# Peptides against a protein of PDB entry 6MBK: the designs that were tried, part 43

Target 1, 240 residues: chain A of PDB entry 6MBK
Amino acid sequence: GFEMVNFKEEGFGLRATRDIKAEELFLWVPRKLLMTVESAKNSVLGPLYSQDRILQAMGNIALAFHLLCERASPNSFWQPYIQTLPSEYDTPLYFEEDEVRYLQSTQAIHDVFSQYKNTARQYAYFYKVIQTHPHANKLPLKDSFTYEDYRWAVSSVMTRQNQIPTEDGSRVTLALIPLWDMCNHTNGLITTGYNLEDDRCECVALQDFRAGEQIYIFYGTRSNAEFVIHSGFFFDNNSH

## One batch from the design tools (peptide)

Design b1_p20_2_s3 (made by RFdiffusion4, then SolubleMPNN; from b1_p20_2, 9 letters changed)
Fold by OpenDDE base, seed 2:
Structure b1_p20_2_s3 (fold): chain B 240 residues (1-240), chain A 20 residues (1-20)
Amino acid sequence: as target 1 above (240 residues)
Amino acid sequence: FHRELLSPEEWAALKAAIAK
């Protein structure tokens, strides 16, 4: 009912191949296809994860390293997904001096600086870990772990991570949701959730989409400041 | 871009409402 399309201004998105009615369940992604903290633990990263407190404490970082490891693995199941990710982002980690100056008049500047410093510290920490920890020797990124790599991975996770329930529904974990996260943003209501019975992410159509139209979803209520910090863009029609 | 999902409970409720 849909296909991946590279839109000129919006990048990759989903286009309807048939008419989709509002509230129709048109897209679902089983847990097995998600990149999660659990899949990270079950990957080549697992041994290191089990020994590093930061990876254990910060699921977003675990996902970032999972993403890097899979990117460096030519036979990774997620290669097709990873190829759809931007090579660069407009997130604060990529801000130029002029962009930072523009934000100096806003409260967001403190968050930007904090994010930058934290990311740099994390990189320095994990660079040492990768160089010295025995369980890092088998990582495909052992000999190629730059700040640029880390910045990209962190930004990818920052812009794409979602909270989903654990398999038993007892806790919340973080996940990247392939295919679904290709949907670009429009105003509306959240139309995505997790079906624990079928163990899948589900998305219903926000509105009617005709064949050939791009399928949009509502990302959630965000201020422009939050868009800058977490998504790297401003939404013109954002009422908040 | 960062996205939000409804909670499982909210999702179940929404689906139930859609089914009506």
Scores: peptide ipSAE 0.569, ipTM 0.939, DockQ to the pose 0.741
Fold by OpenDDE base, seed 5:
Structure b1_p20_2_s3 (fold): chain B 240 residues (1-240), chain A 20 residues (1-20)
Amino acid sequence: as target 1 above (240 residues)
Amino acid sequence: FHRELLSPEEWAALKAAIAK
């Protein structure tokens, strides 16, 4: 019912291949297809994860390393997904001087600085870990772990991470949701959730989409500052 | 771009409403 398309101005998105009606369940992604903290633990990263307190405490960082490890693995199940991710982002970690200056008049500037410092510190820490920790020897990152790699992975996770329930529904975990996260943003209501019974992420159509139209979702109500910090874009029609 | 999901409870409620 949909296909991946590279749209002008908006980049990759989903296009309807048939008419989709509002509220129609048109897209679902089973847990097994998600990149999660759990899948990170079960990957080549697992041994290091079990020994590093920061990876254990910060699921977003675990996902970032999961992305990097899978990207470096030619036979990774998630290669098709990873190849659809932007190679660069408009997030604060990529900000040029002009973009930083623009934010100087806002409270976001402090968050930008903090994010940059934290990311740099994390990189320095994990660079040392990867170079010295015994369980890092088998990682595909052992001989190639640059700040650019880390910046990309952190930005990918920052812009795409989602909170989903654990399998038993007792807790929340972090996940990247392939295919679904290709949907670009429009104003509206959140139309995505997790179906625990079927163990899958589900999305219903925000509105009617005709064949050939781009399928949009509502990412959530956020300020422009939050968009900058967490998504790297401004939404002109942001009602928040 | 960062996206949000409804809670499982909210999602169940929404689907129930859609089904009516």
Scores: peptide ipSAE 0.571, ipTM 0.939, DockQ to the pose 0.703
Fold by OpenDDE base, seed 3:
Structure b1_p20_2_s3 (fold): chain B 240 residues (1-240), chain A 20 residues (1-20)
Amino acid sequence: as target 1 above (240 residues)
Amino acid sequence: FHRELLSPEEWAALKAAIAK
């Protein structure tokens, strides 16, 4: 009922191939297709994960390394998804000096500095781990792990990670949701949730979409500071 | 481009409302 399209002003998004009615369940993604902390644990990263306290404590970093390992694996199931991701981001980790100066006039500056410093420290830590830890020898990152790689992975996860329930619904975990995360944003209400009975992410249409129209979703309420920190931009018409 | 989901409980409630 939809296809991936590169739109002139908005970049990649989803276009309806048939008429979709408001409130219609038009998109679902089973758990087995998600990149999760659990899939990271079950991958080539698993042995290292089991031995590194930072990977265990910070699910977003685990996802970042999972993303890097899968990107470096030619036969990865997620190659088609990974190839749709941007090669660079407009997030603070990519800011030049002039962009940082602009941020000094905002309340986000301290968080940006903290994010940058923490990311650099994390890279330095994991560079040593990859070079010295026995369980890192099987990682495709063993021979090539640059700051640019880490920055990209962290930024990819930062901009696309979602909280979903665990299989038993008792806790929350982090996931990247392929296909669904290609939807661009419009104002409205959240129309995505997790169906535990069928163990899948589900999305219903916010409004009617005719064949040939771009399908939009509402990302959620964000402040300008949150947009800068997590998405790298200001939203001019943001009432928050 | 961070996106949010409803909780499973909220999602179930929404689907029930749609079904009416």
Scores: peptide ipSAE 0.568, ipTM 0.939, DockQ to the pose 0.701
Fold by OpenDDE base, seed 1:
Structure b1_p20_2_s3 (fold): chain B 240 residues (1-240), chain A 20 residues (1-20)
Amino acid sequence: as target 1 above (240 residues)
Amino acid sequence: FHRELLSPEEWAALKAAIAK
């Protein structure tokens, strides 16, 4: 019912291959296809995860390292997904000096600086960990872990991470949702959720989409500052 | 581009509403 397409303005997105009606369940992604904190724990990263307090405490960082490890693994199940990710982002971590200066006139500046500092500190910490920790020896990152790598992974996770329930539904965990996260943004209502019974993410169409049209979803209510910080874009129809 | 999901409870409710 849809295909991945590189659109001129939005970049990669999903295009309908048939008419899709509003509220139609057109897309679902089983848990086994998700990149989650749990899959990170079950990967080559697992041993290090079990002994690093920051990885354990910060699921987003765990996902970032999971993403890096899988990217560096030619036989990774998620290679097709990873190859669809942008190589660079419009998030604050990629801002040039002039862009940062522009933000000085906004309320976002404090958060931007905090993000910069935190990311740099995290990199410094994990660089040491990867170089010295015994359980890091088998990681594909051992001999190649640059700030650019970390910045990319953190930005990828920041822009694409989602909260989903654990398998038993008792807790919330973090996940990257392949295929679904290719949908670009439009104004509307959230039309995605997790079906615990079938153990899958599900998305219903926000509106009617005709064959050949790009399929959009609503990312959620955000201020422009939040869009910049978390998504790296502005939305004209955002009332906040 | 950060995206949000409905809670499982909200999603169940929405699905139920759609089914009607």
Scores: peptide ipSAE 0.572, ipTM 0.940, DockQ to the pose 0.709

Design b1_p20_2_s4 (made by RFdiffusion4, then SolubleMPNN; from b1_p20_2, 9 letters changed)
Fold by OpenDDE base, seed 3:
Structure b1_p20_2_s4 (fold): chain B 240 residues (1-240), chain A 20 residues (1-20)
Amino acid sequence: as target 1 above (240 residues)
Amino acid sequence: FARELLSPEEWAALRARIAA
């Protein structure tokens, strides 16, 4: 009922191939197609994950490394998805000196500096881990792991991570949702949720869409400022 | 930007309303 299209002004998005009615279930993504902390544990990253406390404590970092490992794997199931991701982002991690100077006049400067400092420290830590840890030898990143790689992966996860229930519904975990996260934003109500019975992410149409029209969703009420402050560091205290 | 989902309970309620 839809196709991926590169729109001239908005970039990649979804276009309806038929008429879609408001509240119609037009898109669903089974758990097996998601990039999750669990899929990271079950990947080539699994052995390292089982022995590194930071990967265990910070699901967003686990997803970032999962994304990097899959990107470096030619036969990865997620290659088609990864190729749709931006090569660069407008997040604070990509700010130039002039942009940082502009932020010095704002209350956000301390959060930006903190995020940059923490990201740099994380990179330095994991660079050493990848070079020295026995379970890192099988990672496709062993011979090529730059700050630019890490910055890209962290920014990709920061801008696209979602909270979904675990398989048993008892807890929440982090996921990237391919295909669905290609929808561009419009004002409205949240029309996405997780169906535990069928174990899939589901999206119903916000409004009527005619064949040939772009399909939009409402991302939520988060502001750009809230995104910078709250999306940067999720420490999972349940890692014990 | 990060996208928000309804909780499983809220989603189940919404789906039930739509089906009705």
Scores: peptide ipSAE 0.600, ipTM 0.950, DockQ to the pose 0.614
Fold by OpenDDE base, seed 5:
Order: sequence, then structure tokens, then C-alpha cells
Structure b1_p20_2_s4 (fold): chain B 240 residues (1-240), chain A 20 residues (1-20)
Amino acid sequence: as target 1 above (240 residues)
Amino acid sequence: FARELLSPEEWAALRARIAA
């Protein structure tokens, strides 16, 4: 039905290998293939997660560490996915001087500074945790945890995190959705949701796609910059 | 790139519409 392709100018995306009709369910990703807060808890990060209140309270940070741990694990199930992620991002955490100057004119500069400070503080905190906490000894990050690593992981999560229901549907959790999130953006309507009955993320085609055409989805009305600035960091006070 | 999903309820409704 589709294949991963590196498109010129757009980077990695999905290309149809057959004709796909509008509203056709062409892509689904079962929960077991998602990177979630739950999968983080069930990973090598689990013991530390269980002992660290920040990881418990901030699912996005838990996902960031999950990404880092899996990236550092050669046999990780998610290696193929992780390798498709950008090495750098256009998020505020990566802004150069000129970009920061541009933001000064938009009044977003305070948010950028706040995000940067928060990220730096988080890094400093977790650096100490990783170096001193007994449950961090088995993490592949023990001897290699740089700010660049953390910045990358946080930015990856900021740009790709999705809210999905928990398995029982009672709550919302955070997830990275491999394969699906490779779809590049076009104008339209949101055509992705979670099917609780089948316990999978599902995507229907926004339009007809012919064999050989790139498959696009509509990301939503918010820009990446807006999403990162406003939704990059949040606390889940109802974490269990 | 930031991506959004429909709520489970919205998604169920959409799928039902498509199936009809």
C-alpha cells in the first residue's frame, strides 16, 4: 500500500504503491508498536521512572528519555523508526541568533527563553539523576548524556507527540506513532484517530492518491513553532 | 512536525460515516 521514501525538499515521507481512495483506511499502527509513556515504564527506564517524580509527572520527558534509551540500544525494536527522525529541528531550542532576533519582534521571545531555561534546568536535574541514582546504572545513557542528546529528544517529542487514549480508554496518554508520523503535511482535515476496539491508531486517506504519489495528511491548524512554544512542556498532575 | 488526532468519539463518528 505504501513505502517510505526520501523525497527531495520534504525529506522522508510515505509514497503510495497502489491507488488509494479518499477515506480509505490505508494505515494503522497497533498500540504495541507505539512509543508511549507506558512502553517507557516497561522499558529499561522503568525502574528509574518509578522513582522519579518528574518523569512520572511529565509524560513528554518520559518519552524523551525513552527515545534516548532506545536510540542507545542497538537491538531496540524502534531503531528503524528512530533512524527516520531528524537529527536536528527548527524548534526554539535550536534557534540561532538571527532566529532569536526575529522572534523578538513577535513577542514570542519570552516563551522561547522560558522554554530554553526550563530545558536546561531539566537537563541539569536529570544529569545528576543519571549519575547518582542506583536505577540509572543500567541505562545506556549512563556514560553518554549530553545536552544535545536531551535537546534532540525533547524536540523530537515536542514535534511528534500525540495524545491517545489509554488501553482502557479511561485516560489520555502520550505516544509517538511510528510510520504514520512520516506523512508530510498538506491542507485539509484531520484524518487520523484512535480505534479503541481494535486498539490501534488509524489513518484514512485525505484524498485519492495514485500509485507513486506521496501520501499527505493534515497535521492540524497549529504551526510547528506554535505547538512547540505552547505545548512543549506540560505537567500531568493526574499521573498514576 | 506537530500532528493532531481526532478524539476517539470524533473518530468513531467519522468511521461510522465512511462506512455508511
Scores: peptide ipSAE 0.605, ipTM 0.951, DockQ to the pose 0.566
Fold by OpenDDE base, seed 1:
Structure b1_p20_2_s4 (fold): chain B 240 residues (1-240), chain A 20 residues (1-20)
Amino acid sequence: as target 1 above (240 residues)
Amino acid sequence: FARELLSPEEWAALRARIAA
């Protein structure tokens, strides 16, 4: 009922191939297709995860490394998804010096600087871990782990991470949701959730979409800026 | 761009409403 399209102004998105009615379940993504903290633990990253306190404590960082490992793996199941991700982001981590100067008049500057500092510190920490930890030797990023790589992964997770239930529904975990997160934003109501019975993410149409129209979803009540700042890449202020 | 989901409970309720 939909197809991936590269729209001129909005980048990649989903286009309806048939008429979709409001509230119609048009998209679902089974857990097995998600990139989750659990899939990270079950990947080549697993051994390192089991011995690194930060990876264990911060699921978003675990996802970032999972993303990097999979990106560096030619045979990764998620290569088709990863290739659709932006190469750069409008997150504070990509702000140029001049752009940061414009924020000096706002309280946001403090959060931006904190994010920069934290990200840099995290990179430095994990660079050393990757270089020295025995369980990092087999990681595909062993010989190629730059700040730019980390910045990209962090920004990818920051902008796309979602809270979903664990398989047993007892806890909340973090996930990247392929295909679904290709939907671009419009104003409305949240029309996505997790169906535990069928163990899948589900999305119902926000409105009627005609064949050929781009399918939009509502990202949430928070602004993108708020989401970025409060994305949880701060140990103490993990909102997700 | 960060995205939000309804809680499983909220989602179940919504799905139930839609189905009714």
Scores: peptide ipSAE 0.605, ipTM 0.950, DockQ to the pose 0.586
Fold by OpenDDE base, seed 2:
Structure b1_p20_2_s4 (fold): chain B 240 residues (1-240), chain A 20 residues (1-20)
Amino acid sequence: as target 1 above (240 residues)
Amino acid sequence: FARELLSPEEWAALRARIAA
């Protein structure tokens, strides 16, 4: 009922291939297709995850490394998804000097600097881990882990991570939701949730969409800037 | 862009409403 399209101004998005009615379940993504903290644990990153406290405590960082490992893996199941991700982001981690100077007059500057400093420290930490930890030897990024890579991965996760329930529904975990996160934003109501019975992310149409129209969703009440600032590096409340 | 989901409970309620 939809297809991936590269729209000139908005980048990748979804276009309806048939008429879709409001509130129609038009899109669902099973758990097995999601990039989650759990899939990270079950990947080549698993052994390192099991030995690194920061990866365990910060699911967003675990996802970032999962994303980097999969990107570096030619045969990764998620290659088609990863290829749709932006190469650069409009996040504080990518701010130029002039943008930072502009922000100096705002209260946001402290958060921006903190995020930058934290990201840099994390990179330095994990660079050492990757170079010295025995379980890092098998990682495909072993010889090609740059700050730019880390910045990209962190920004990708920061802008696209979602909270979903664990398989048993007892806790929440973090996930990247391929295909669904290609929907661009419009004003409205949240029309996405997780169906635990079928173990899938589900999205119903916000409105009627005609064949050939772009399908939009409402991302939420938070702006991207607010989300980036507030959804920085926090310890996962569900850290084990 | 930040993307939010309804909670499973909210989602179940919404789906029930739609089905009704």
Scores: peptide ipSAE 0.605, ipTM 0.951, DockQ to the pose 0.576; fails the geometry check

## One batch from the design tools (peptide)

Design b1_p21_1 (made by RFdiffusion4)
Fold by OpenDDE base, seed 1:
Structure b1_p21_1 (fold): chain B 240 residues (1-240), chain A 21 residues (1-21)
Amino acid sequence: as target 1 above (240 residues)
Amino acid sequence: SLVPVLRPNFSDDELLNELFE
């Protein structure tokens, strides 16, 4: 009951192809379609993951490298999804000097600088790892790991990562959720949950949507500053 | 029942900080 559309003001999003009622389950994504920390461990990245303490400790970075490896793999299952991702983001890592200067008058500036510093350090660390670690030799990104690559992957994960339960429901892990994450943001309530019985993410409609209308979801309760830093967008009517 | 799907912030942990201090 929906389709991917490039909207004039918001870029790619989902549009209803029929009337959708509030609270209607209109979208679900099985675990097998998700990019998760577990799928990263089971990929070509697995051997390196098993020997790098940072990848093991930081699931978000593991997802970033997973994304890079899959992007560099022509036969990756997730190529169709990866191709839908933006090539650039509005996150602080992509800010021009004038944008950073503008933020100097806000409370967000220190977080922006921290993000720059941390990302640069991470890149430097992993550049060395990729160049020297034996298990990195077989990675498809071995000869093509630039800061721009890492910045893109980190920003992709930053703006799209989600917490979901493990298969047994005993723990929480991180996931990128294809198709679902194409929905643009609106203010409201979280309407996405994970169904462990059916092993899938389920999204119910936040409101009524008529055929032809864009479908919006609420990513979570955040300040506008937090959205800029972590989601790469500003929501004008955000009441939080 | 459903487990809420939440979008956490991207952040560094203490381990990463220790490596870069």
Scores: peptide ipSAE 0.217, ipTM 0.805, DockQ to the pose 0.768
Fold by OpenDDE base, seed 5:
Structure b1_p21_1 (fold): chain B 240 residues (1-240), chain A 21 residues (1-21)
Amino acid sequence: as target 1 above (240 residues)
Amino acid sequence: SLVPVLRPNFSDDELLNELFE
């Protein structure tokens, strides 16, 4: 019911190929297609993950490294998804001097500097880890791990990470949701949740979309959306 | 789908500081 389209100014998005009604389940993504902390653990990153305290403690960084490893893997299942990701972002890590100068008059500058500092420290730490740790030798990024790579990965995760339930529903984990996150943003209500019974992320239409129209969703005020089982939707009487 | 968000608490500074020492 939709197709990938490169829209002017907005980049990649989804366009309806048929009429879609409000609250219609038009998009779902099974867990096996998600990039998660668990998939990171089960990837080439797994051995290093098992030995590094930061990767274990910080799922967002684990996702960032997972993303980098998969990007560097020509045969990665997620290559089609990764290729749709922006090459750069509007996150603080990409702020130009003028943008930083503008923020100097605000309290936000401290947050920006903190993010710069933290990201730089993380990079320095992991650069050393990748260079020295035995379990890093098989990583596809072993010989190519730049700050730009890390900045990109962190920013990708920062803007696209989602909280979803674990497979058993006992806790939450972090996930990137391919295809779904191609939808561009609009104001509205969250219409995405996780269906544990079918083990998939589900998205219902925020409004009616006609064939040929771009499909928009609302991710919320933050990039790390929380997907609640059968309750992540703001529509009354939603059975999903 | 780009959402520029300031995330000052993206990293666990306490953990990072501990591990960097």
Scores: peptide ipSAE 0.043, ipTM 0.708, DockQ to the pose 0.128
Fold by OpenDDE base, seed 3:
Structure b1_p21_1 (fold): chain B 240 residues (1-240), chain A 21 residues (1-21)
Amino acid sequence: as target 1 above (240 residues)
Amino acid sequence: SLVPVLRPNFSDDELLNELFE
């Protein structure tokens, strides 16, 4: 029903290969294909996770390290997904001086500085952990953990993390959703949910799409400032 | 019934603030 295409203006996205009707279930992703906090715990990162308070408390950082470990693993199940991720982002962590100067006139400047400071501190902390902690010895990133690596992983999670239920539905966890996150953003309503019975993410069409049209989804309500801070772009049709 | 999938903002928690403040 769809294919990955490199669009001239939007970059990579999904294109319909047939007519898709509004509210039609056109895309689903089983839990087994997701990168989650739970899959991080069950990976080579598991032993370190069990001993580090920050990894345990912050699922987003756990996902960032999960991405780094899997990226450094040639035989990782998620290699095809990871290779589709951008090598760089337009998030504040990648801003040039002129972009920061522009934001000085906005309310976003304090959040930008906070991201710089917090990310640098997190990197310094985990650099020491990776160098000294016994359970870090088997990590594929042991001898190759740079700020650029961490910045990339954090930015990937920042732009792509999602809340989903745990398997038993009792709690909320974080996940990266392969294939689904290839859809570009539009204004509208959230049309993605999790089916606990079938244990999968399900996406229904926001509107009718004809064969050959790009498929768009709505990621959530954000201001343009929030898009810059958390997604790295402005959305012209954003109602907020 | 489906549980809505939400994309939360990336943020630090109280523990990180305590460690770095």
Scores: peptide ipSAE 0.220, ipTM 0.806, DockQ to the pose 0.767
Fold by OpenDDE base, seed 4:
Structure b1_p21_1 (fold): chain B 240 residues (1-240), chain A 21 residues (1-21)
Amino acid sequence: as target 1 above (240 residues)
Amino acid sequence: SLVPVLRPNFSDDELLNELFE
């Protein structure tokens, strides 16, 4: 019912190939297709993950490294997904000097500087880890790990990470959701939830879409949707 | 111009400080 299209101004998105009605389940993504902390643990990153305190403590960073490892792997299952990701982002890490100067007069400047500092520290730490840790030797990024790489991965995760339930539904974990996150943003209600019975993300149409129209979703305030396991979809006027 | 939307919750500063010590 949809196809991936590179739109002129919005980049990659999804276009309806048929009429889609509001609340119709038009898109679902099984867990096995997601990039999760768990898939990171089960990847080439697994051995390092098991011995690195930061990777264990910060699932978002684990996802960032997972993304980098898979990007550097020509035969990665997620290559088609990774190739759809932007090469740069509208995140603070990509701000130009003029943008930073503008923010100096705002309350946001503290957060910007914090992000710069934290990201730089993380990179420095992991650069050393990659160079010295025995379990880093097998990582495809061993010989090529730049700040630009890390900045990209972190920004990718910042803009695309989602909370989903674990397989048993007892906890939450972090995930990148291929295909689903190609839907560009619009205002509306969150129409994405996780179906534990079928073990998949499910997205219902926010509105009617005609054949040939771009499909938009609402995934909150510029952050991707957090799955509400118990409530499912938010069909009420929620700010989140 | 417009104030960019930030995602300050990506990193836990307290956790990072603890882990880097």
Scores: peptide ipSAE 0.055, ipTM 0.700, DockQ to the pose 0.150

